# Designs tried in a protein design run: peptides against a protein of PDB entry 4PN1. Part 167

Target 1, 261 residues: chain A of PDB entry 4PN1
Amino acid sequence: KIEMNFLNKPIVPDTTKVISNFLTHYLITEPVEHVEIEAKLGTLIDLETQNRFEFPVMNETILNPEFNLRTRFESDMTASEHKYLNEFLNQAFRDSQKPGRLPFAYKHTKQVDLFYETEDNSRDKIRVSKNQSDNQVLACVKKRRVADLFLYCPNDAFDIRISISDELPVSMPSGNQQPSLTRLKDRVGYVHQEIKIDLTKTTQNDPVYDTTERHELEVEFGNIADLRDRAQKAKDGMEAPLFRRVQLFMDNVRILRREHS

## One batch from the design tools (peptide; made by RFdiffusion4, then SolubleMPNN)

Design b1_p24_7_s1 (from b1_p24_7, 9 letters changed)
Fold by OpenDDE base, seed 2:
Structure b1_p24_7_s1 (fold): chain B 261 residues (1-261), chain A 24 residues (1-24)
Amino acid sequence: as target 1 above (261 residues)
Amino acid sequence: EPILPYKVSPELSELLKKYFPETF
């Protein structure tokens, strides 16, 4: 007989605990009402060198937000990398349709986002999202970035930013207001076990700058109510359900950040 | 299956053909 360890019990990785605690804070302790929790693939850039951040660690490492490491996060990748990930996810989708597996669902969405300034001169803009095909309003929200947690991943193609955002539904701006910014989004979304994986191509026209494209991959918790429930249980001393959910989330992230062209 | 429109390099095309032949 083989045992897992000298306690013969499962052990939760420290990364899982740290992330779980981070999430619990914004789910339970200082609850964000309309919380969105996502991980984006990207690159930690050293502000001093403008190259990818280098730190004396050999594996996935959560950066302590209390320390200024003089970094910025670029939530972007090349078109080729994005294409590769799209094909990878398509294959994963196909494989998941086989007997004995839990299938992916997918959706392709093309939308236009119109950003409006707020009357109170807040940094947070109102975003009106419309379907590109019929101009149907999909959402009108004010999104506020609440917190970020960065993972430096020296062995992988991408670093990770886990973000807590508040996406507050708001009334449509007045008809007399003009959008300050317009973005086109082409998004393919994959869902597996309530974890959402989105590949998004964003096109932005700037009157001063040329048209720019951004290629993003984000992984999102698709069931916030369940996650909040798990976080509450964790706060009450039963941590296992939360840890399992966070572990699933992070495993999916880890799979994706290892894939590159 | 949805796929985003991309212009791919010949090198990437060959790679994709190798690992994902069913998509070509």
Scores: peptide ipSAE 0.014, ipTM 0.308, DockQ to the pose 0.014; fails the geometry check
Fold by OpenDDE base, seed 1:
Structure b1_p24_7_s1 (fold): chain B 261 residues (1-261), chain A 24 residues (1-24)
Amino acid sequence: as target 1 above (261 residues)
Amino acid sequence: EPILPYKVSPELSELLKKYFPETF
């Protein structure tokens, strides 16, 4: 018989604890009502060099947000990388349909996002999302970025930004308002064990380059109610369910960030 | 099987004309 360790008990990686605490804060301690929690693949850019940020670590590392590292996060990737990830996820989808596996679900959506300025000229814009085919309104929200947690991943093709957002439902803008920005989104969403993996191609006008495309991959918690319940249990002294869910989420992120063209 | 378009399709071209007429 082999034991896990000298205590014969599972241990929790420090990364899992840090992320769990971060999530618990915005789920329970200072709760965001309409919370969205996602991880985006991208690159930490050093503002001084405009190259990928360099830090004296050899593995996945959560950066302390209290330090001004003079970085920005670029959530874009090349079309080739995006295509590779699409093919990878398609294969994962096919494999998951086999007996003995938990299957992926998927959905393809095409929408247009119209952004409107608020009356108070606040930073947050109103986003009206419509179906591209019939202009059916899908959502009208004011999205506020609440917090970010950055993971520097020196051994992988991508760094990670975990974001907490508040998507507040709001009334439609007045009919007299013109959108300040329009985005076309072509999104393929994969769902496995209530973790959403979205590949999104975004097209928008650029004042300098006319039309630009962005290719993004995001991983999102698909069941916020369950996550909030787990976070509450953690606050009450039962941390294991939250740790397990965060571990699952992060393992999926880790798989994806290691895949590249 | 879901596949994203990586080339500008005729459909996308028409959408661009519709939503971004100023670029044409």
Scores: peptide ipSAE 0.092, ipTM 0.722, DockQ to the pose 0.013
Fold by OpenDDE base, seed 5:
Structure b1_p24_7_s1 (fold): chain B 261 residues (1-261), chain A 24 residues (1-24)
Amino acid sequence: as target 1 above (261 residues)
Amino acid sequence: EPILPYKVSPELSELLKKYFPETF
């Protein structure tokens, strides 16, 4: 007979604990009301070298946010990488439709995001999202970036940024106000076990950016209410449900960041 | 079945021209 370990009990990876605690803080301790929790694939760039950040570690490593490592995160990837991921996810979708599997759900969205200045000239702009085909308003929000957690992944094609955001629904800007930025989004969304994976091709007219087109992949917790419930249970001493959900999320992220063209 | 976002429709092309004329 073989046992899992000398306790014959599951062990929780340290990464799972760290991320779980990070999430619990913004779900329970200092709760964000309209929280969005997503992981973006990208590259940690060393501000000094402008190359990918190099750190003396051999595996996935959560960077301590208390230290300024003089990095920036580039969530963009090449068109070929993005296309490869799309093909990969399409195959995963197909495979999940087979008997005995939990199926992916799929949605394709083409929208335009219009960004508007706020009266207080805050950095948080109002975003109005509209469907490209019929101009239907999909959302009007003020998104505030609350916190980031960066994972350096030396063995993988991508590094990871986990972001906590507050997406506050707000009233539409006045009709006489012009958008400061317009962004076209072509998004393919895959949902599996309430984890959402979005491939987004974005075109924007912001002259600050060197490229007009961006290619992003993000993984999002699709059921925040459930996650918050799990986080509350964790605060109450029952951590296993939260750990399991975070583990699932991170495993999906890990699968994706290992894929490259 | 999921589709690739890389095929640009004529409609999308027109949107791109409208909102991002600098790219044309």
Scores: peptide ipSAE 0.043, ipTM 0.664, DockQ to the pose 0.013
Fold by OpenDDE base, seed 4:
Structure b1_p24_7_s1 (fold): chain B 261 residues (1-261), chain A 24 residues (1-24)
Amino acid sequence: as target 1 above (261 residues)
Amino acid sequence: EPILPYKVSPELSELLKKYFPETF
């Protein structure tokens, strides 16, 4: 017989605990009402060197948010990397349709995002999202970044930013207001066990730089109500359900950040 | 199957003109 360890019971990785505590704070302790919780693949850039940040660690490491490391996070990848991930997820989708598996669902959305300045001249812009085909308004929100948690991943192609955001529904801007920025988004969302994996190609036309594209991959908790329930249980002393959900989320992130060609 | 387009098609070009008229 083989046992898991000398206690013969599962052990929770420290990463899972740290992230779970981070999420619990913004789900329960100081709850964000219209919370979005996502992880983006990208690169931590050292502002001094303009190269990828270097830290004396050898594996996945959550950076302490109390320290200003003078970094920026670039949530972008090459078209080739993004294409590879698209192909990878397509294969995962196909494999999940086989008997005995839990299937992926997917949604393809083509939208235009219009950004407007707020009347109070706040930093947060109003985003109006419309369907490209019929101009139907999909959303009108003011997004506030609440908190970030950065994972430095020296052995993988990408670092990770886990973000807590508040997407506040707001009224449409006045008809006379012009957008300060317009972007086209082509988004393919893969959903597995209520974890959303979105591949997004953003296109912007600029008078100086002509047509520019950004390629993003994000992983999002698709069931916030369930996650909030799990976080509440964790605060009440039952941590296992939250830990399991965070572990699932992070395993999906870990798979994706390793895949590129 | 869901696949993102990576080439700027004529269709995309027309969309760019539609939604970014200020740059044309």
Scores: peptide ipSAE 0.028, ipTM 0.520, DockQ to the pose 0.013

Design b1_p24_7_s2 (from b1_p24_7, 10 letters changed)
Fold by OpenDDE base, seed 5:
Structure b1_p24_7_s2 (fold): chain B 261 residues (1-261), chain A 24 residues (1-24)
Amino acid sequence: as target 1 above (261 residues)
Amino acid sequence: EAIEPYKVSKELSELLRKYFPQTF
């Protein structure tokens, strides 16, 4: 007989615990009402060197948010990397349709995002999303970034930012208001086991940035209610369901950040 | 379908001209 370890019980990676605790805080302890939890692939940039951040570690490492490491996160990749990931996910989608597998769901969305200043001149803008083809309003929200957790991944093409956001539904801006920013988004969404993976090509004219196009990949928890339930159970002393869900999420992120052209 | 970063549809081109005329 073979046992998995000397306790013959599953062991939870420390990364899973740290992330689980981070999520639990904003799901249960100080709950965000309209919470969005996503991981974006990108690059931690050292503000001093303007190169990718270098840290004396050899693997995936969660950075302590209490330390100002003088970094910024660039949630972007090259067009070729983005295309490769798109092809990779398309293949994964096809493979998942085979008998005995859990299938991906797939959706392609082309939308226009219009950003409006708030009356109180808050930092948070109102985003109105419309379908490009028929101008149908898809959403009107005010998104507030609540917290970030950064993972430095020296062995992979990308670092990771896990973000907690409050995506508050709000009323449409008045008809006399003009958008301060317009963004075109071409988004391909994949969902597997309620984990959502989005590839997005964004085109915008922002005078602050040199480029008008961005290529982003994000992984999102697709069932927040379930995640919140798991987090509550964790607070109540049963951590396994939350750990399993976070492990699934992170494994998907790990697969994706290893893939590049 | 894959997003084709180097191919812009006619529709997208029209949108780009509409919203970002200064880029043309």
Scores: peptide ipSAE 0.027, ipTM 0.597, DockQ to the pose 0.013
Fold by OpenDDE base, seed 3:
Structure b1_p24_7_s2 (fold): chain B 261 residues (1-261), chain A 24 residues (1-24)
Amino acid sequence: as target 1 above (261 residues)
Amino acid sequence: EAIEPYKVSKELSELLRKYFPQTF
């Protein structure tokens, strides 16, 4: 008989604990009402070199936010990388439909996002999302970024940003308002065990970027109510359910960030 | 838009110290 260790009990990695506590803070302690929790694949850029950040660590590392490392995060990837990930996920989808597996769900969405300035000229814009084909309104929200947690991944193609956002439903802008920005989104979404994986191609005329197209991969917790329940249990001393869910989330992220064209 | 990456709550900072005391 083989045992896990000399106690024959599972142990929890520090990464799981730190992320779990980060999430618990914004789920329970200072709760965000319409919380969105997602991880984006990208690159930590050193502001001094403008190259990928280099830090003297040898594996996945949560960056300590108490230290100013002079970095920025780029969530964009090349079209080739994006295409490769799409093909990879398509294969994973197919394999999951086989007997004995838990299946992926798949959804392809093409939408247009219209951004409007608020009356108070706040920094947060109102986003109206419409179906690209029939202009049906899908959502009207004001999104606020609340917190970020960065993972430096020296052995993988991508670094990770885990973000907490507040996506507040708001009323439609007045009919006489013109959008300040229009964005086309082509999104293919995969859902497995209530973890959402989205590949998004965004097209816009953006003066900040040299290209009109952006390619992003995001992983999102698809059941916030369940996650909040798990976080509450963790605050009450029963941490295992939260740890298991965070571990699942991170394992999916780890699979994806290792894939490269 | 990106937020300030180094702004952290006091509670989170305390938790980080608990799990990673060597970084402080």
Scores: peptide ipSAE 0.000, ipTM 0.248, DockQ to the pose 0.395
Fold by OpenDDE base, seed 2:
Structure b1_p24_7_s2 (fold): chain B 261 residues (1-261), chain A 24 residues (1-24)
Amino acid sequence: as target 1 above (261 residues)
Amino acid sequence: EAIEPYKVSKELSELLRKYFPQTF
C-alpha cells in the first residue's frame, strides 16, 4: 500500500498558495468589483540586455514584487508559435469531444476596439468594442490594470504574467469624440471547465506602439462568482476549494507554456 | 498602458510576508 506522504494527506504547493493569496486579496480583501483575472504567456525581458532574463532558479518561480529585478514582460509571441498553439488547442478540442471527456467549447470572434480619452485625462481609457462584421457594439468599458504577478519559467517556452484588472462598464463616449487608438482583434476562444483560453491576433493603427501586430495567448478564470465564493471560503478557513481551482487554472497554463513550434 | 511590474499593494505584501516569511 502506497501513501502520499508521512501524513497520508494531500499537501498544497507554495505556488498554489501564493497565487491563491494574491487572488484572494483582490477578490475579498480589497475587492475589485468588476474583476478580470487572466494569465498571459510571454517573456520576462532583461531591461539591460533586452533578452529573456536568466534567474538563478531551476523551475517555475513567482517573482517577488518587492524587489527590482530589472525586467519587463512582453506579452507576445511569434506568428509561428501562435499558430502552433492554435493547432495544439484545436487538437485538444477534438480530443475532448471523445466519450468520457469533458468537451471544450469554441468561439471565433473578430472585433474592433476603439479607445477614447476620458474627460478627466485619467490614464484609463474608455474602450468600445464592436463586431467587425456589422459594427454592433459588444461592450463599452473602462479597464484598469490593478496588479500583476510574474512567474519565471526557465524550463518552458514562455513566462507568465497573472493580471488583476477592473473592467468597469461605462457610458458611450460622446459622438464628437474621436478614438485615440483603434485595435483590431482576431480571437479564437476555447473554454474547458470554465477556464477560458484565448488566442488573439491584435493589429494596432497607432504609430506610437512599437508593434503593429501582436500574438497573444491568455488564460482567464471564466467564473469569477465561483472564484470569489471560493476565495471567501478560504478567508473563512476552508482553503481547499480555492486551491483546487487555482491548481486547475495553473495546470492549464503550464500545459500551454510548455508548447512551442 | 501596463502597470509597473513591481507595483503591489502594501496589504498584499503584508499578506505574502505573513504566509511566506521564508521569502523575506
Scores: peptide ipSAE 0.000, ipTM 0.213, DockQ to the pose 0.301
Fold by OpenDDE base, seed 1:
Structure b1_p24_7_s2 (fold): chain B 261 residues (1-261), chain A 24 residues (1-24)
Amino acid sequence: as target 1 above (261 residues)
Amino acid sequence: EAIEPYKVSKELSELLRKYFPQTF
């Protein structure tokens, strides 16, 4: 008989613990009411060199948010990388339909996001999302970025940003307001075990960016209520359910960030 | 050009039609 270690018990990686604590804070300790929790693939850019950030570590590392590393995160990839990931996920989808597997779900959406300034000139804009085909309003929210956790991944194609956001439902802007920004979103979504994986092509006129088109991949917790329940249990001393869900989430992220054209 | 993952593979397209008719 083989045992997994000298205690013959599962052990939790430190990364899982750190992320679990981060999530617990914004789910339970200082709870965000309309929380969205996602990981985006991208690149940590050194503001001084404008190249990918370099840090003296040899593997996946959660960066301490208390240190100003003079970096920015670019949640973008090339069209070829995006296409490769799409093909990869398509294959994963097909394989998951086989007997003995848990199947993916799939959804394709095309929407227009209209951003409006708030009356109080707050930093947070109102986002009205509409279906591209019939202009049906899908959502009207005020999104606030609450916190970020960055993972530097020197051995992989992408670094990771885990973000906590508050998406507050709000009333539609007044009819006389013009949007400050219009964004077209073409999104394909895959769902497996309530983890959402979205490939999004975004087109917008942004004065900050040279290109009008972006290619993003994000991984999101699809069942916040369950996650919150697990986080509460963790606060009450039962950490295993939360650790398992975070491990699942991170393994999916790790798979994706290793794939590239 | 729109993202059309179900057009990339005939096999995927068939699966989508079978299990996810709402995606078309």
Scores: peptide ipSAE 0.009, ipTM 0.331, DockQ to the pose 0.013; fails the geometry check

Design b1_p24_7_s3 (from b1_p24_7, 10 letters changed)
Fold by OpenDDE base, seed 4:
Formats: structure tokens, C-alpha cells, sequence
Structure b1_p24_7_s3 (fold): chain B 261 residues (1-261), chain A 24 residues (1-24)
């Protein structure tokens, strides 16, 4: 008989604990009401070199948010990488339809996001999302970035930003107000075990950007209520359910950040 | 079933014209 360790019990990776604590804070301790929790694949760029950030670590490392490392995060990838991931996920989808597996669900969404300035001239803009086909309003929110947790991943093609956001539902802007920015989103969403994986091509006309299109991959917790429940249990001393869910989330992220053309 | 987003299509072109008229 083989045992997994001298206690013959599973252990929780430190990364899982750190992320779990991070999430618990914004789920329970200082709860964000309309919380969105997602990981984006991208690149940590060193502002000094304008190249990918370099840090003396050899594996996935959560960067301490208390330190200003003079970085920016670019949540983008090449078209070829994006295409590869799409093909990869398509195959994963197909494989998951086989007997004995938990199937993916998928959805192709095409929407237009209209961004409006707020009356208080806050940095947060109102985003009105509409279906491209019929202009049906899908959402009207004011998204506030609450916190970020960055993972430097030297062995993978992508670094990771885990973001806590507050997506506050708000009233539609006045009919006379013009959007400051319009963005088309072509999104393919894959859902597996309530974890959402979105491939998104964003097209916008903004002279501020040197590119008209961005290619993003996001992994999101699809069941916030369940996650909040797990986080509450963790605060109450039962951490295992939260750890398991975070581990699942991170494993999906890890799979994806290793895949590239 | 394969998901094939982001293809150049007539539909997309029309949408781009609709939502980004300043570029056309």
C-alpha cells in the first residue's frame, strides 16, 4: 500500500492557501456585494525595461501586493495563441462529452459594450452591454476593481492576474449621453464544473491603443454563492471545501497558461 | 461541436461599420 505522505492525508499547497485567504477577505471579511472573481492570462511587464518582468523565482509565485514592483499587466495574447487555445478548448469540450466525464457547456456570445462617463466623473465608467444581434441590453454595470493578485509564472507562457471586482448594477445612462468608448466582444465561453473559461476577441476603435483587437482568456468562478459559502465555512474553521474549489480553479488556470502555439 | 469565434464575416463588418462609423 502506498501512502501519499507520512500522515497519509492530503496537504494543501501554499498557493492555494494564499489565494483562498485572498478570496475569503473579499467574500466574507470585507465582502464585495456583486463580486466577480476572475483570472486573466497575460504578461507582467516591467515598466523599466518594457519587457516581461523578471524575478528570481523558478515557479509560480504570488507577488506580494504590498510591493510596488513597477509593473503593468497586459491581459492579451497573440492571435495565434488565442486560436490555439480555442482549438485546445474545443478538443477538451469534445473529450468531456464522452461517457464518464463531466461535460463542458459552451456559448458563443457577441456583444457590444458601451462605456459611459459617470456624473461624478469617477474613474469607473458605466458599461452597458448589448447583444449585437438585437441590441438587447444584457447588463448595465459600474465595474470597480477592488483588488488584484498577480502570479508570476516563469515556466509558462503567461502570467496571471486574479482580480476581485465589484460589478454594481446601475441605471442606464441618459438617452442623450454618448458613449466614450465602444467595444465589440466576440466571446466563446466554456463552462466546466461551474468554472467559466472565456476566450474573447475585443475590437475597439480607440486611438489610445495601438491595436484594434485584443485577445483575452479569462477563467472565472461561475458560482459565487457557492464560493462565498465555502469561504464562510473556511472562516468558521472548515477550510477544505474552499481549498478544493480554489485548487480546481487554479488547476484550470495552470492548464491554460501552459498551452500556447 | 467546435466553437469558431472571431472569424471575419460580413456580419462583423457590418457591426464594425455600425458601431465604429468614424472609421468608415
Amino acid sequence: as target 1 above (261 residues)
Amino acid sequence: EEIKPYKVSKELSELLKKYFPETF
Scores: peptide ipSAE 0.025, ipTM 0.542, DockQ to the pose 0.013
Fold by OpenDDE base, seed 2:
Structure b1_p24_7_s3 (fold): chain B 261 residues (1-261), chain A 24 residues (1-24)
Amino acid sequence: as target 1 above (261 residues)
Amino acid sequence: EEIKPYKVSKELSELLKKYFPETF
C-alpha cells in the first residue's frame, strides 16, 4: 500500500498558504467591505530592459512585495493569445456539459464604462457601467485598488497579479458632470464552481495608454461571502476549507497561464 | 493611490532590511 508521505497525511503547498494568508488579511484582519479578489494574466516587465523579467528561479514564485524588484505588471496579451484562450475555454465549456462533469455557465456582455472625477478630487474615479445595447445602468461604483500580489511564472506563458480591490457602490454623478474617460468592454464570462473566468477586450481613447485595445483574462472568486467565511474559519484554527478553495482557484489560474498558441 | 503591500512579519522584514538593505 502506498502512503502519501511519512506521516500519511495531506500536506498543503507553501504557495497555497502564502496566498491564503494574503487573502485572509484583507478578508478578516483588515477587512475590505466590498472586496473583489481577482487574478490577471499578464507579464512582469523589467523596468530597465522593458522585457519580461527573468528572476533566478525555476518555478512559480510569489514575489515579496517589500522588495523593490524594479518591475511593472502589464495585464495584457496579444489578440492571438486572447483568441486562443477563448477557443480553449469554449472547448472546456463544451467538455463540461458531458455527463459526470460540473458544467460551466457562459455569458457574453458588452458594456460601456464612464469614469467621473469625484468632488473631493480623490484619485479614485466613479465608474458608471452601462449596457452598450440599451444604455441600461449596470453599476455605479468607486473602485479602489487595495493590494497586489505578484507571481512570477517562468515556465508559463503568463505571470500573475492577484489583486484586492474595494468596489464601493456610490450614487450617480450629477447630470451636469461629463465623464473624464470612456471605456468599451466586450466580455466573455465563464463560471465554474463559482470561479469566474473573464476574457475582456477593452477599447479606450486615452493618450496615456499605449494601446487602444487591450486583451485581458481575469480569474475571480465568484463567492466572496463563502471565501470570507472560510478565511474566518482559518483564523479560528480550521484552515483546510480556505486552503481547498485557494487551491481550486490557483489550479484554474495555472491551467490558463500555461496555454498559448 | 498607493497600493498597500502585503505585510510580512515584523521579524522577517527587519531581517531582510538588515541583510539586503539595497532592496528596500
Scores: peptide ipSAE 0.000, ipTM 0.235, DockQ to the pose 0.223
Fold by OpenDDE base, seed 5:
Structure b1_p24_7_s3 (fold): chain B 261 residues (1-261), chain A 24 residues (1-24)
Amino acid sequence: as target 1 above (261 residues)
Amino acid sequence: EEIKPYKVSKELSELLKKYFPETF
C-alpha cells in the first residue's frame, strides 16, 4: 500500500502558492476589470553586465518585486528557437487529436497593429488591430500594464515574465489621427484546456531596439471568469481549485521553457 | 498551421516597408 506522503494529501508547490496569491490580488482584492494574465518566455538581463541575470539559485525562482534587481526582461527568442517551439506545438496538437486525449484547438492570424497616442496618458497607447487580409478591425484597446512577476529559470532556455494587464476596450481614434507606431504580426494560437499558447512573429520599427523583428511565445489564461471564480473561492478559504488551475498553467509554461533547438 | 520564421520574416518585412514606410 502506498500513500502520497505522511498526510496522504496532495502538496501544493510553493511556487503555485506565490503565483496564486499574486493573481488573487489583481483578480479579487484590487480587481482589474479587463484583465489579461500571460506568461512570456524570454531572458532576464542584468543591466550591469548586459548578460543573462545570474543569481545563486539552482532552480525556478520567483524574484521578489520589492527588490530592485536592476534587470530588464527581453521577451524575445531566436528564429531557430521559435521554429522549434512551433514544430513542438504542432506535434503536440497532432498528438492531442488522438483518441483518449483532450484536443488542442488552433488559429492562425495575420494582423496589423496601429498604435495611437493619447492625450490623457501617452504611456498607454490605443491599439487598433486589423486583419491583414481584409482590413477588418479585430480590436481597439488601451492596454495598461498592472503588474509583473518574474521567474528566473537557470536550468531552462528561458526565463518567464508573468504579466497582469488591463486591456480596456476603447473607441476608435478619430479618422484624422495618424498612428505613432505600426506592427505586423503573424500569430499561431493553440488552446488546450483553456490555456492559450501563442507563437508570434512581429515586425515593427521599434525605436528602443535595433531589430525590427521579434519572436515571442506567450501562455495565457483563456478563461478569466473561471479563474476569477477560483480566486474568489480561495479568498473564501477554499484554495484547491485555484491551485489546480495555476498548477496546470505553470506546468504548461515549464514544458515550453524547457524546449529549445 | 505553422509559422515559418524565415518566410514570414521576409513577407512581413516587405509588407511593413510597403504599407508603413513612415515607421522607418
Scores: peptide ipSAE 0.008, ipTM 0.259, DockQ to the pose 0.014
Fold by OpenDDE base, seed 1:
Structure b1_p24_7_s3 (fold): chain B 261 residues (1-261), chain A 24 residues (1-24)
Amino acid sequence: as target 1 above (261 residues)
Amino acid sequence: EEIKPYKVSKELSELLKKYFPETF
């Protein structure tokens, strides 16, 4: 007989606890009403060298947001990396359809995002999302980035940004208003156990950037109501359900960031 | 500007048709 440890009880990694606390804050303590919680694969870039930053750590580590590390996060990857991840997820989808497994769901969407300035000249823009095929309005929101948590992953292809956003539904901009930015999105979405994994190819006409194409991979909590319930239970002293959900989320992220061509 | 989607494998395509007809 084998036991897990000398207490024969599950142990929760410190990373799980830290992230759980981070999520609990924005789900319960200072709740964001229309919250989006996602992790993006990308690279922590040294602002001075424009290369991937090097931190004096040897494994996955959550960076303390109180420190100005003079970095930026680039949520992008090469087309080759993006394609590899797509093939990897396609295989994962196929394998999940086998008996004894929990199946993936799959969705392919093509949309156009139109960004408009707000009447109050706020920093946040209004985003109108439309289906590319029929121009049907899918959403009209004002998205605000609330908080970020960065994970430096020296042993993997990508670093991670976990972000909390508020996507406030708003009315459509006035008919005479022109968009300040137009973005085309080709998105392949996978859902497993209510965790959403999106591969997105974005094309935009931004005069500030030389490149018009971006390749992103996002992992999102697909059931916010359940997550909020788990977070509330955690505040009430029952942490296990939240820890389990965060662990699941992070394990999926870890799988993805390790895969590269 | 046109965004070219990634191609899905034949195997995946058949699975999608079977289990996710709404994707087509």
Scores: peptide ipSAE 0.007, ipTM 0.230, DockQ to the pose 0.014

